Peptides against a protein of PDB entry 4N78. Designs and how they scored, part 41

Target 1, 186 residues: chain A of PDB entry 4N78
Amino acid sequence: HFQVICRLLGYQGIAVVMEELLKVVKSLLQGTILQYVKTLMEVMPKICRLPRHEYGSPGILEFFHHQLKDIVEYAELKTVCFQNLREVGNAILFCLLIEQSLSLEEVCDLLHAAPFQNILPRVHVKEGERLDAKMKRLESKYAPLHLVPLIERLGTPQQIAIAREGDLLTKERLCCGLSMFEVILT
Target 2, 155 residues: chain B of PDB entry 4N78
Amino acid sequence: MAELQMLLEEEIPGGRRALFDSYTNLERVADYCENNYIQSADKQRALEETKAYTTQSLASVAYLINTLANNVLQMLDIQASQLRRMESSINHISQTVDIHKEKVARREIGILTTNKNTSRTHKIIAPANLERPVRYIRKPIDYTILDDIGHGVKW

## One batch from the design tools (peptide; made by RFdiffusion4, then SolubleMPNN)

Design b1_p11_2_s1 (from b1_p11_2, 7 letters changed)
Fold by OpenDDE base, seed 1:
Structure b1_p11_2_s1 (fold): chain B 186 residues (1-186), chain C 155 residues (1-155), chain A 11 residues (1-11)
Amino acid sequence: as target 1 above (186 residues)
Amino acid sequence: as target 2 above (155 residues)
Amino acid sequence: DDIIFTYKRTR
């Protein structure tokens, strides 16, 4: 599903969605969640000392229940605050999954374009074969597929320009060194 | 452009008219030949003349048809070439627009990105000494250590 | 040539 979304939205659509999600997350964090946190901090016992272990688990639980009674009884915390936190979490997860899906699509694009861009995978060399010789053979095999040189030789100046730009755009992908998710976490 | 215009406006219409006129002329020639044959005392001569006129007429029509056909073909070739050029131009424009849109999109999404911190995977040099799995000795958690930290309710 | 995605190669 996320792959389909990525394909449909493209870079532009993803950017828009991500920006809006960031706004929503910020709004939730700085608004409702912050208010609840502040309220919780106010109701939080200033001094919460650990009870003696001698009280046993029931006694300790009762102690904390008593100390946190006001928090536990704060019904809105359970409903509204947790819901908002869930929304934030979902937004973050959505961003992560979108980025991952986008990265996969980009990798696929790069892989598909590689033969046309003189990007050859390192071939596994069997015992006794020289890596260099194999690579040269591969290079020779795929040389006719090199798009930019081909267009430079056969194409019009306009076609050459477009081919070069296209080549650049194909090579430059987010997955190569950029992360959106890291921006979301900051 | 001038050639195409000439073909469309002058040569092809002219050729069509010429062909039509030729049809009318052929009818006249036929009538003439028929009458000439009937009226001529020398039927053999009249026949030979008819053959000559027929051959000439057929040759003229063939020439007109051929000329017209060639002009039409030339017209079509020019038009086809023009269409190909237009298609190429449209494609170039389309590609340019797409590239531009892509660049814009990339700029927008790029703002939302940061460099991946390639954590130098410090080669976790496996410590040469395989620390023997310290047998997890379940040391009973002595909770008494926490006894001094908590204000226990003195019953 | 405006590199669209400036990959800051952390040297």
Scores: peptide ipSAE 0.078, ipTM 0.805, DockQ to the pose 0.284; fails the geometry check
Fold by OpenDDE base, seed 4:
Structure b1_p11_2_s1 (fold): chain B 186 residues (1-186), chain C 155 residues (1-155), chain A 11 residues (1-11)
Amino acid sequence: as target 1 above (186 residues)
Amino acid sequence: as target 2 above (155 residues)
Amino acid sequence: DDIIFTYKRTR
């Protein structure tokens, strides 16, 4: 589903959706959630020490559950605050999954374009093979597929310009060094 | 352009008219040959004349058809070439527009991105000193403080 | 014509 969404929306559509989601998340965080958090901080137990590690994770969880039992059982907290937190969580997960899906699509595009852009995969050298010889063989094999040099040789100036721009756009992908999810977490 | 126009407006219509006129003429020649054969005392001579007229007429028609066909082929070649040029131009424009749109889209999404930071996993260092169990005294929580928050029913 | 990836690396 997320792959289809990514393909349908493209970069522009994804950007719009992400911006709107960020607005929604911001609104939820700065609005209802903030108000509840402030109130809960006021009613929070003054002294809540970490239980001994000997109780293990379940025991520690039970301890905190007991300490916060009355707060957790508060009806409005459960219905409103937790719901808003779920919405925020869903939004975050959505963003994460969209980014992951987009990254997969971009990686696929990069892989498909690689032979045409003189990008060779890391070659595993089997025992007895020389790396240099193998690389040279691969270079020779894919040399005729190099699109930009081919068009530069045979194409019109306009075609050359388009080919160069296309090559650049193909190489420049978000997955190479950029993250949207990190922005969402800040 | 001038050549294509000449073919479309003059040569091909003219060739079609000539072919039609040739049809009419062939009918007249046929009638003449038939009557000549019937009226002639020398049937062999009349037959030879008919053969001559038939051969000449067929040659004429063949020439007209060939000329017309060549003109049509030439017209189609010119049109095909024009279409290819138009297609190339349209494709160029389309590609330029697509590249531009892609750049715009990328700028928009780029605003929402940051460089991937390898988050240093902060090792949660377990506190070295085991804190002595402090007896927890449960104090009642006053939830009325939350009554002003949200859409809850004030009882 | 700032390419996004290059632009973010230089900032």
Scores: peptide ipSAE 0.056, ipTM 0.810, DockQ to the pose 0.220; fails the geometry check
Fold by OpenDDE base, seed 2:
Structure b1_p11_2_s1 (fold): chain B 186 residues (1-186), chain C 155 residues (1-155), chain A 11 residues (1-11)
Amino acid sequence: as target 1 above (186 residues)
Amino acid sequence: as target 2 above (155 residues)
Amino acid sequence: DDIIFTYKRTR
């Protein structure tokens, strides 16, 4: 599903969705969640001493239940605060999954474009074969597929300009050095 | 442009008219040949004249058809060339627009990105010596060590 | 070379 979403939205659509999600998350964190946290801090027992072990597990549980009674009975905590936290969590997960899906798509694009851009994968050398010889063979095999040099030789100035720009856009991907998720966490 | 216009407005219509006129003329020639053959005392001469007119008529029609066909082909070639040029122009514009849109989209998403902190995870250089998996010997956790920590029930 | 994705050079 996330892969399909990434394909449908593209960079622009993903950017818009991410911006809106960030706004929502910010609003939830600075608004409702902050207010609940402040309220919880106010009702939190200032002095919570560890009960004596002599009370046993049930007694200790009852003690803490009593100390936290005001918090546990705060109905809005379960209904509103936890819901908002779920929304924030879902938004974060959504962003993570979108970024992962986008990265996969970008990697696929890079891999597909590689033969046309003179980017050769490291070939597994079987024992006894010279790496240099294999690489040279690969270079020779894919040399006719180099798009930019081909267009520079055969194309019009306009085609050459477009090819160069296209090549640059193909090489420059977010997955190469940029992270959206890190921005969301900040 | 001038050549295409001339072909469309003058040469091809003119050729079509000429071919039509030729048809009318051929009918007249046929009538003449028939009458000449019937009325002539020298049937052999009349036949030879008919052959000559037939050959001339066929040559004329062939010439008209060939000329018209060549003009039509030339017209089509010019039109095809114009269409190819238009297609090329449209493609160029389309590609330029797509590149521009892509750049805009990338700028927008770029604002939402930061450099990956490639924590140089020290390549955990796997120590060359594969430390033999030390057999995890489950040492029984002696919980009695905790007996002295806290007010536990001393049995 | 207009790097479209401005790698924020960590200064």
Scores: peptide ipSAE 0.063, ipTM 0.809, DockQ to the pose 0.236
Fold by OpenDDE base, seed 5:
Order: C-alpha cells, then structure tokens, then sequence
Structure b1_p11_2_s1 (fold): chain B 186 residues (1-186), chain C 155 residues (1-155), chain A 11 residues (1-11)
C-alpha cells in the first residue's frame, strides 16, 4: 500500500501529506496533549515516597493507585489524550513507512538507471579470474548504453541539456543522504 | 513554408484544374476526330491524325497526372517533416516542463529532509593486540545474495 | 540550477 501511495503521490504529493501530518502532530502536541499534560502535572502528587517493601506488592500497588487515583480516574485522559497520542504515533509511523517505501522506489530507480550512467556493480570474480579484466569487459559491454555521452555525441544542444539534467535528477535521491523521518522526530 | 504554400495553393489546385480542363479538351478532340473522320475523303489520313491526337492526349493526361501526383507526394513529405519537427518541439517543451516540475517537487520535499546522521561509528577501540593485518582480501560483493530479497520477478 | 539534494550532503 505504501509503495503504491509513493508512486501515486510522487515527491510533491508526499511532501504535501507529510507537511499536513506535521501540522496535525504539532497541533495535537501543542494543543490538547499539552493541556492534558499540564493538568496532569497539577494533579500529580507533589510528594510520592516509595512505600516500604514490607507492605508487599499488593500494598505497594494500592499505595500507588491511591496516590494516582485522580489521574487514573481522569476519564478524558484515556479517551482523548491517549487517542491523540495514538494519532501522533500513527502519523509518525506513517511517515516512517512512507519514507522507507520511497527509499525502496528510489533505490530501484537508481539500480535501473545505473547501467545507463556508467555505474557498474562490482562483479564477483571466480578463482583465477582477474577482477580488472572482468570489470573492463563489463565496462566495454555497457559503454554503448551510456546515455549522456551518447546524447552528447549525437544529440542537439537542447537534448544534451535535458539529458544532463535528467542524469543529475536520476542520481540525486533522498535515500542517498537525506532523511525525512529525522525531521519529524525533531 | 513558401514551397508548401505554393504546392497547396497553386500547384496542386492548378494541376487538378488542368486535369479537368484536359477532360473537356479531350472531349473536343474526340468530337473533332470523329467529325474529321466522317467528313474526310481520306479515311486513312484521318485515322492517322486521330491516332496522333489520341497519343498526344494520353501523353498529356499522363503527364498531368504524374505532375500532380509528384506535387502531392512532395506536399505530403513536407508536411510530414513539419509534423516531425513540431513533435520534437513539443516533446522538448514537455520534457522541460517535467524537469521543472520535478525540481519544484524535490525542493518541496527537500525542505522536509535533513542529512542522515551518520552515526559516528564508535571509535573502534583498536584491540591492544594488533593482530597481524589480515591481508584485506577484497571479496567481491556477490549481489546475487540479494536476488532472493524482495518481490522481484524471478525469471 | 542549484542541485537540490547534493547541497545538504556537504554540510
């Protein structure tokens, strides 16, 4: 699903969705959640000492339950605040999954473009074969596929410009060094 | 452009008119030949004259048709060439627009990105005992290991 | 035309 969404939305659509999600998250955090946190801080017991271990686990639990009774009984906390936190969590997760899916698509694009851009993978060399010879052979094999040099040789100036720009855009991907998710977490 | 215009506006219509006129002329020639044959005392001469006119008329029509056909073909070739050039221009514009849109989109999404924090590799505390530099045997990365990872169509 | 993504790598 996320892959399909990435393909459908593209960079622009993803950006829009993420921006809106960030706005929503910000609104939730600075609005409702903050308000509830402030309220919780007000009702939080100022002094909560550890009960003696002699009271046993049940007694300790009862102690904390009593100390936190006002918080536990705060119905809006469970219904509204936790729901908002879930929404925030879902938004974060959504962003993560979108980024991952986008990265996969970008990697696929890079891999597909690689032979045309003189980006060759390192070939596995069998015992007794020289890596250099194999790589040279591979380079020679794919040399005719190098798009930019081919267009530079045969194309019009306009075509050359477009090819160069296209090549650059193909090489530059978010997955190569950029993270959206880190921005979301900040 | 001038050549195409001349073909479209003058040569081809002119050729069509010429063919039409030729038809009328042929009818007149036929009538003449018929009358000449009927009225002539020398039927053989009249027949030979008719043959000559017929041959000439056929040759003329053939020439007109050929000329017209060639002009039409030339017109079509010019138009085809123009269409190809137009197509190329449109494609160029389209590609330029697409590239621009892509750049805009990338700027938009780029605002939402930060550099991946390459986790500072914890200082690999060099183990105290410098194990003899194991000759770094560049094992070629066998990417075939990844062939089974992902939903790629195994051919 | 500013290379959009490359610039952020070098910082």
Amino acid sequence: as target 1 above (186 residues)
Amino acid sequence: as target 2 above (155 residues)
Amino acid sequence: DDIIFTYKRTR
Scores: peptide ipSAE 0.056, ipTM 0.811, DockQ to the pose 0.252; fails the geometry check

Design b1_p11_2_s2 (from b1_p11_2, 8 letters changed)
Fold by OpenDDE base, seed 1:
Structure b1_p11_2_s2 (fold): chain B 186 residues (1-186), chain C 155 residues (1-155), chain A 11 residues (1-11)
Amino acid sequence: as target 1 above (186 residues)
Amino acid sequence: as target 2 above (155 residues)
Amino acid sequence: EDIIFTYKRTR
């Protein structure tokens, strides 16, 4: 599903969605969640000392339950605050999955374009074969597929310009060194 | 452009008219030949003249048809070439627009990105000695160790 | 050539 979304939205659509999600997350964090956190901080016992271990696990639990009674009984915390946190979590997860899906699509594009851009995979050298010789052979084999040189030789100036720009756009992908998710975490 | 216009406006219509006129002329020639044959005392001569006129007429018509056909073909070739050029132009514009849109989109999404921190993942050299999974001995958490760290109420 | 995505090469 996320792959389809990425394909449908493209870079522009993804950007718009991400921006809006960031706004929503910011709004939730700075608004409702912040208010609840502040309220929780106010009702939080200022001094919560560890009870003596002699009380045993039940006694310790009861102690903390008593100390946190006001928090536990705060019904709106469970319903509204947790829901908002869930929404934030979902938004973050959505962003992550979108980025991952986008990266996969970009990698696929790069792989498909590679033979046309003189990007050759490192061939596995069998024992006794020279890597250089194999690479040269491979390069020679795919040389006729190099799009930009081909267009430069046969194309019009306009076609050459477009081919170069297209080549650049094909090579430059987010997955090569950029992360959206890191921005979201920031 | 001038050549195409000349073909469309002058040569092809002119050729069509010429062909039509030729039809009318052929009818006249036919009538002449028929009458000449009927009236001529020398039927053999009249026949030979008819053959000559027929050959000439056929040659003329063939020439007119050929000329017209060539002009039409030339017209079509020019038009086809023009269409190809237009198509190419449209494609170039379309590609340019697409590239532009892509650049805009990339700028927009680029604002939402930061450089991947390539954490030099130190090759976690797996310690050569796989520490035998230390059997999780449930050591009872002696919480008494924490008794001295807190401001416990000394009774 | 305007690099569309400026990969800040971590020097």
Scores: peptide ipSAE 0.042, ipTM 0.811, DockQ to the pose 0.292
Fold by OpenDDE base, seed 3:
Structure b1_p11_2_s2 (fold): chain B 186 residues (1-186), chain C 155 residues (1-155), chain A 11 residues (1-11)
Amino acid sequence: as target 1 above (186 residues)
Amino acid sequence: as target 2 above (155 residues)
Amino acid sequence: EDIIFTYKRTR
């Protein structure tokens, strides 16, 4: 599903959606959640001493339940505050999954473009074979597929310009060095 | 452009008219040959004359058809070339627009990005031995192993 | 080379 969303929206659509999500998250955090947190801080016991271990686990639990009774009984926390936190969590997860899906698509594009851009994988060299010789052979084999040099030889100036720009756009991807999720977490 | 216009407005219509006129002329020649054969005392001579006129007429028509056909082919070639040029121009514009849109989109999404802190993640050295894809045998997770871990009340 | 994705070098 996220892959389809990424393909449908593209970079621009993803940007718009993420911006709107960030606004929503900001609104939730600075609005309702902040208000509830402030309220919770006000009702939080100022002094909560650790009960003696002699009370055992049940006694300790009862102690904390008593200390937090006002918080636990605050019904709006469970319904409204936790729901808002879930929404924030879902938004974060959405952003993460979108970025991951986008990265996968970008990697696929890079891999598909690699033979046309003179990006060759390192070939596994068996014992006794020279890596250089294999790489040269591979380079020679794929040399006719190099798009930019091909267009530079056969194409019009306009085609050459477009090919170069296309090559650049193909090489430059978010997955190569950029993260959206880190921005969302800050 | 001038050549195409000449073909469309002058040469091809002219050739079509000439061919139409040749049809009427052929009918006249046929009538002449028939009458000549009927009226001639020397039927053999009349026949030879008819053969000569027929050959000449056929040659003339063949020439007209060939000329017209060549002109039409030339016209079509010119038009095809023009269409190819237009297509090339449209494609160029389309590609330019697409590249521009892509750049704009990338700028927009780029605002929402930061540099990846490449934590020195240990280069996952691909193990030299490509472990044969161990068929993922779904072993049922035995949750009973966790029964002894924690304050689980043994009922 | 105009890097399309401007690496915001957060100095």
Scores: peptide ipSAE 0.041, ipTM 0.808, DockQ to the pose 0.207
Fold by OpenDDE base, seed 4:
Structure b1_p11_2_s2 (fold): chain B 186 residues (1-186), chain C 155 residues (1-155), chain A 11 residues (1-11)
Amino acid sequence: as target 1 above (186 residues)
Amino acid sequence: as target 2 above (155 residues)
Amino acid sequence: EDIIFTYKRTR
């Protein structure tokens, strides 16, 4: 589903959706959640020490559950605050999954374009093979597919310009060094 | 463009008219040959004349058809070439627009991105000193403090 | 026209 959404929306659509989600998350965090958190902080036990590690994770969880039992059982907290937190969580997960899906699509595009852009895969050298010879062979094999040099040789100035721009756009992808999810977490 | 116009407006219509006129003429020739054969005392001569007229007429029609066909083919070739040029131009514009749209879209999404930072996973350092279990004393929580925040604000 | 990678690397 997320792959389809990514394909349908494209970069522009994804950007719009992400911006709106960020607004929603911000509104939830700064609004209802903040108010509940402030109130809860006031009613929190003054002394809540970390249980001994010997109790293990389940025991520690039970301890905290016991300490916070009355707070958790508060009806409005469950219905409103936890719901808002779920919405925030869903939004975060949505963003994460969209980014992951987009990254997959971009990687696929990069892989498909690689032979046309003189990008060769890392070659595994088997015993007895020379790396240089193998690389040279691969270069020779894919040389006819190099799009930009081909168009530069045979194309019109306009075609050359488009080819260069297209090549650049093909090479540059978000997955190469950028993250949207990190922005969402800040 | 001038050549195409000449073909469309003059040569092809003219060729079609000529072919039509040829049809009418062929009918007249046929009538003549028939009457000549009937009225002639020398049937062999009349037949030879008919053969001659038929050959001439067929040659004429063949020429007209060939000329017209060539003109039509030429017209189609010119039109095909024009269409290819138009297609090329449209494709160029389309590609330019698409590239522009892509750049705009990338700028928009780029604003929402940051450089991937390999966050140093803070090693959860286990606290060195095991804290002694402190007896937990439960104090009742006053939930009335929350009454003003939720949907249930009692006035 | 600023390409995404160029833009983010220069900032």
Scores: peptide ipSAE 0.046, ipTM 0.815, DockQ to the pose 0.238; fails the geometry check
Fold by OpenDDE base, seed 5:
Structure b1_p11_2_s2 (fold): chain B 186 residues (1-186), chain C 155 residues (1-155), chain A 11 residues (1-11)
Amino acid sequence: as target 1 above (186 residues)
Amino acid sequence: as target 2 above (155 residues)
Amino acid sequence: EDIIFTYKRTR
């Protein structure tokens, strides 16, 4: 699904969705969640000492339950605050998955374009073969596919300009060094 | 443009009119030949004259048809060439617009990105015990081992 | 040439 969404929305659509999600997350964090956190801080026991281990696990649990009774019984915490936190979490996950899916699409595009851009993978060399010779053969094999040089040789100035721009756009991808998810986590 | 216009507005219509006129003229020639043959005392001469007129008429019609056909073909070639040029222009504009849109889109998404923090290579804490330098055996890295690792497009 | 995505090489 995320792959399809990425294909459908493209960079622009993804940007719009991400911006809106960030707004939503910001509103949730600075609004409702912040208010609940402030309230929780107010009702939080000022002094909560560790009970003696001698009380055992049940006694310790009861102790903390008693100390946190007001928090545990705060109904809106479970219904509203936790729901908002889930929404934030879902938004974060959505962003992560979109970025991952987008990266996959970009990598695929890069791989498909590579032979046309003189980007050749390093080939495995069997014992006795020279890597350089094999690479040279590979380069020679794919040399006619190099789009920009071909168009520069045969094309009009307008075509050359378009080809160069297209080549640049093809090479520059988010997955090469940029992360949206890191921005979201800030 | 001037040539196409001349073909469309003058030469082709003119050729069509000429063919039509030729039809009328041929009818007149036929009538003449028929009457001439009937009235002539020398039937052989009249026949030869008719043959001459027939040959001339056929030649004239053939010429008119050929001229018209060539003009039509020329017109079509010019139009085809114009269409190809227009198509090329439209494609160029379309590509330019698409590139522009892509750049805009990339700027928009770009503002939502930051540089990937290349995880600082954890200081490889050199293990205290310098294991004896194992002779670096240049094993050729078989990258095919990685073919099954990751979301690589299996062709 | 307008670099569309500027990768800040962390020095």
Scores: peptide ipSAE 0.043, ipTM 0.814, DockQ to the pose 0.291

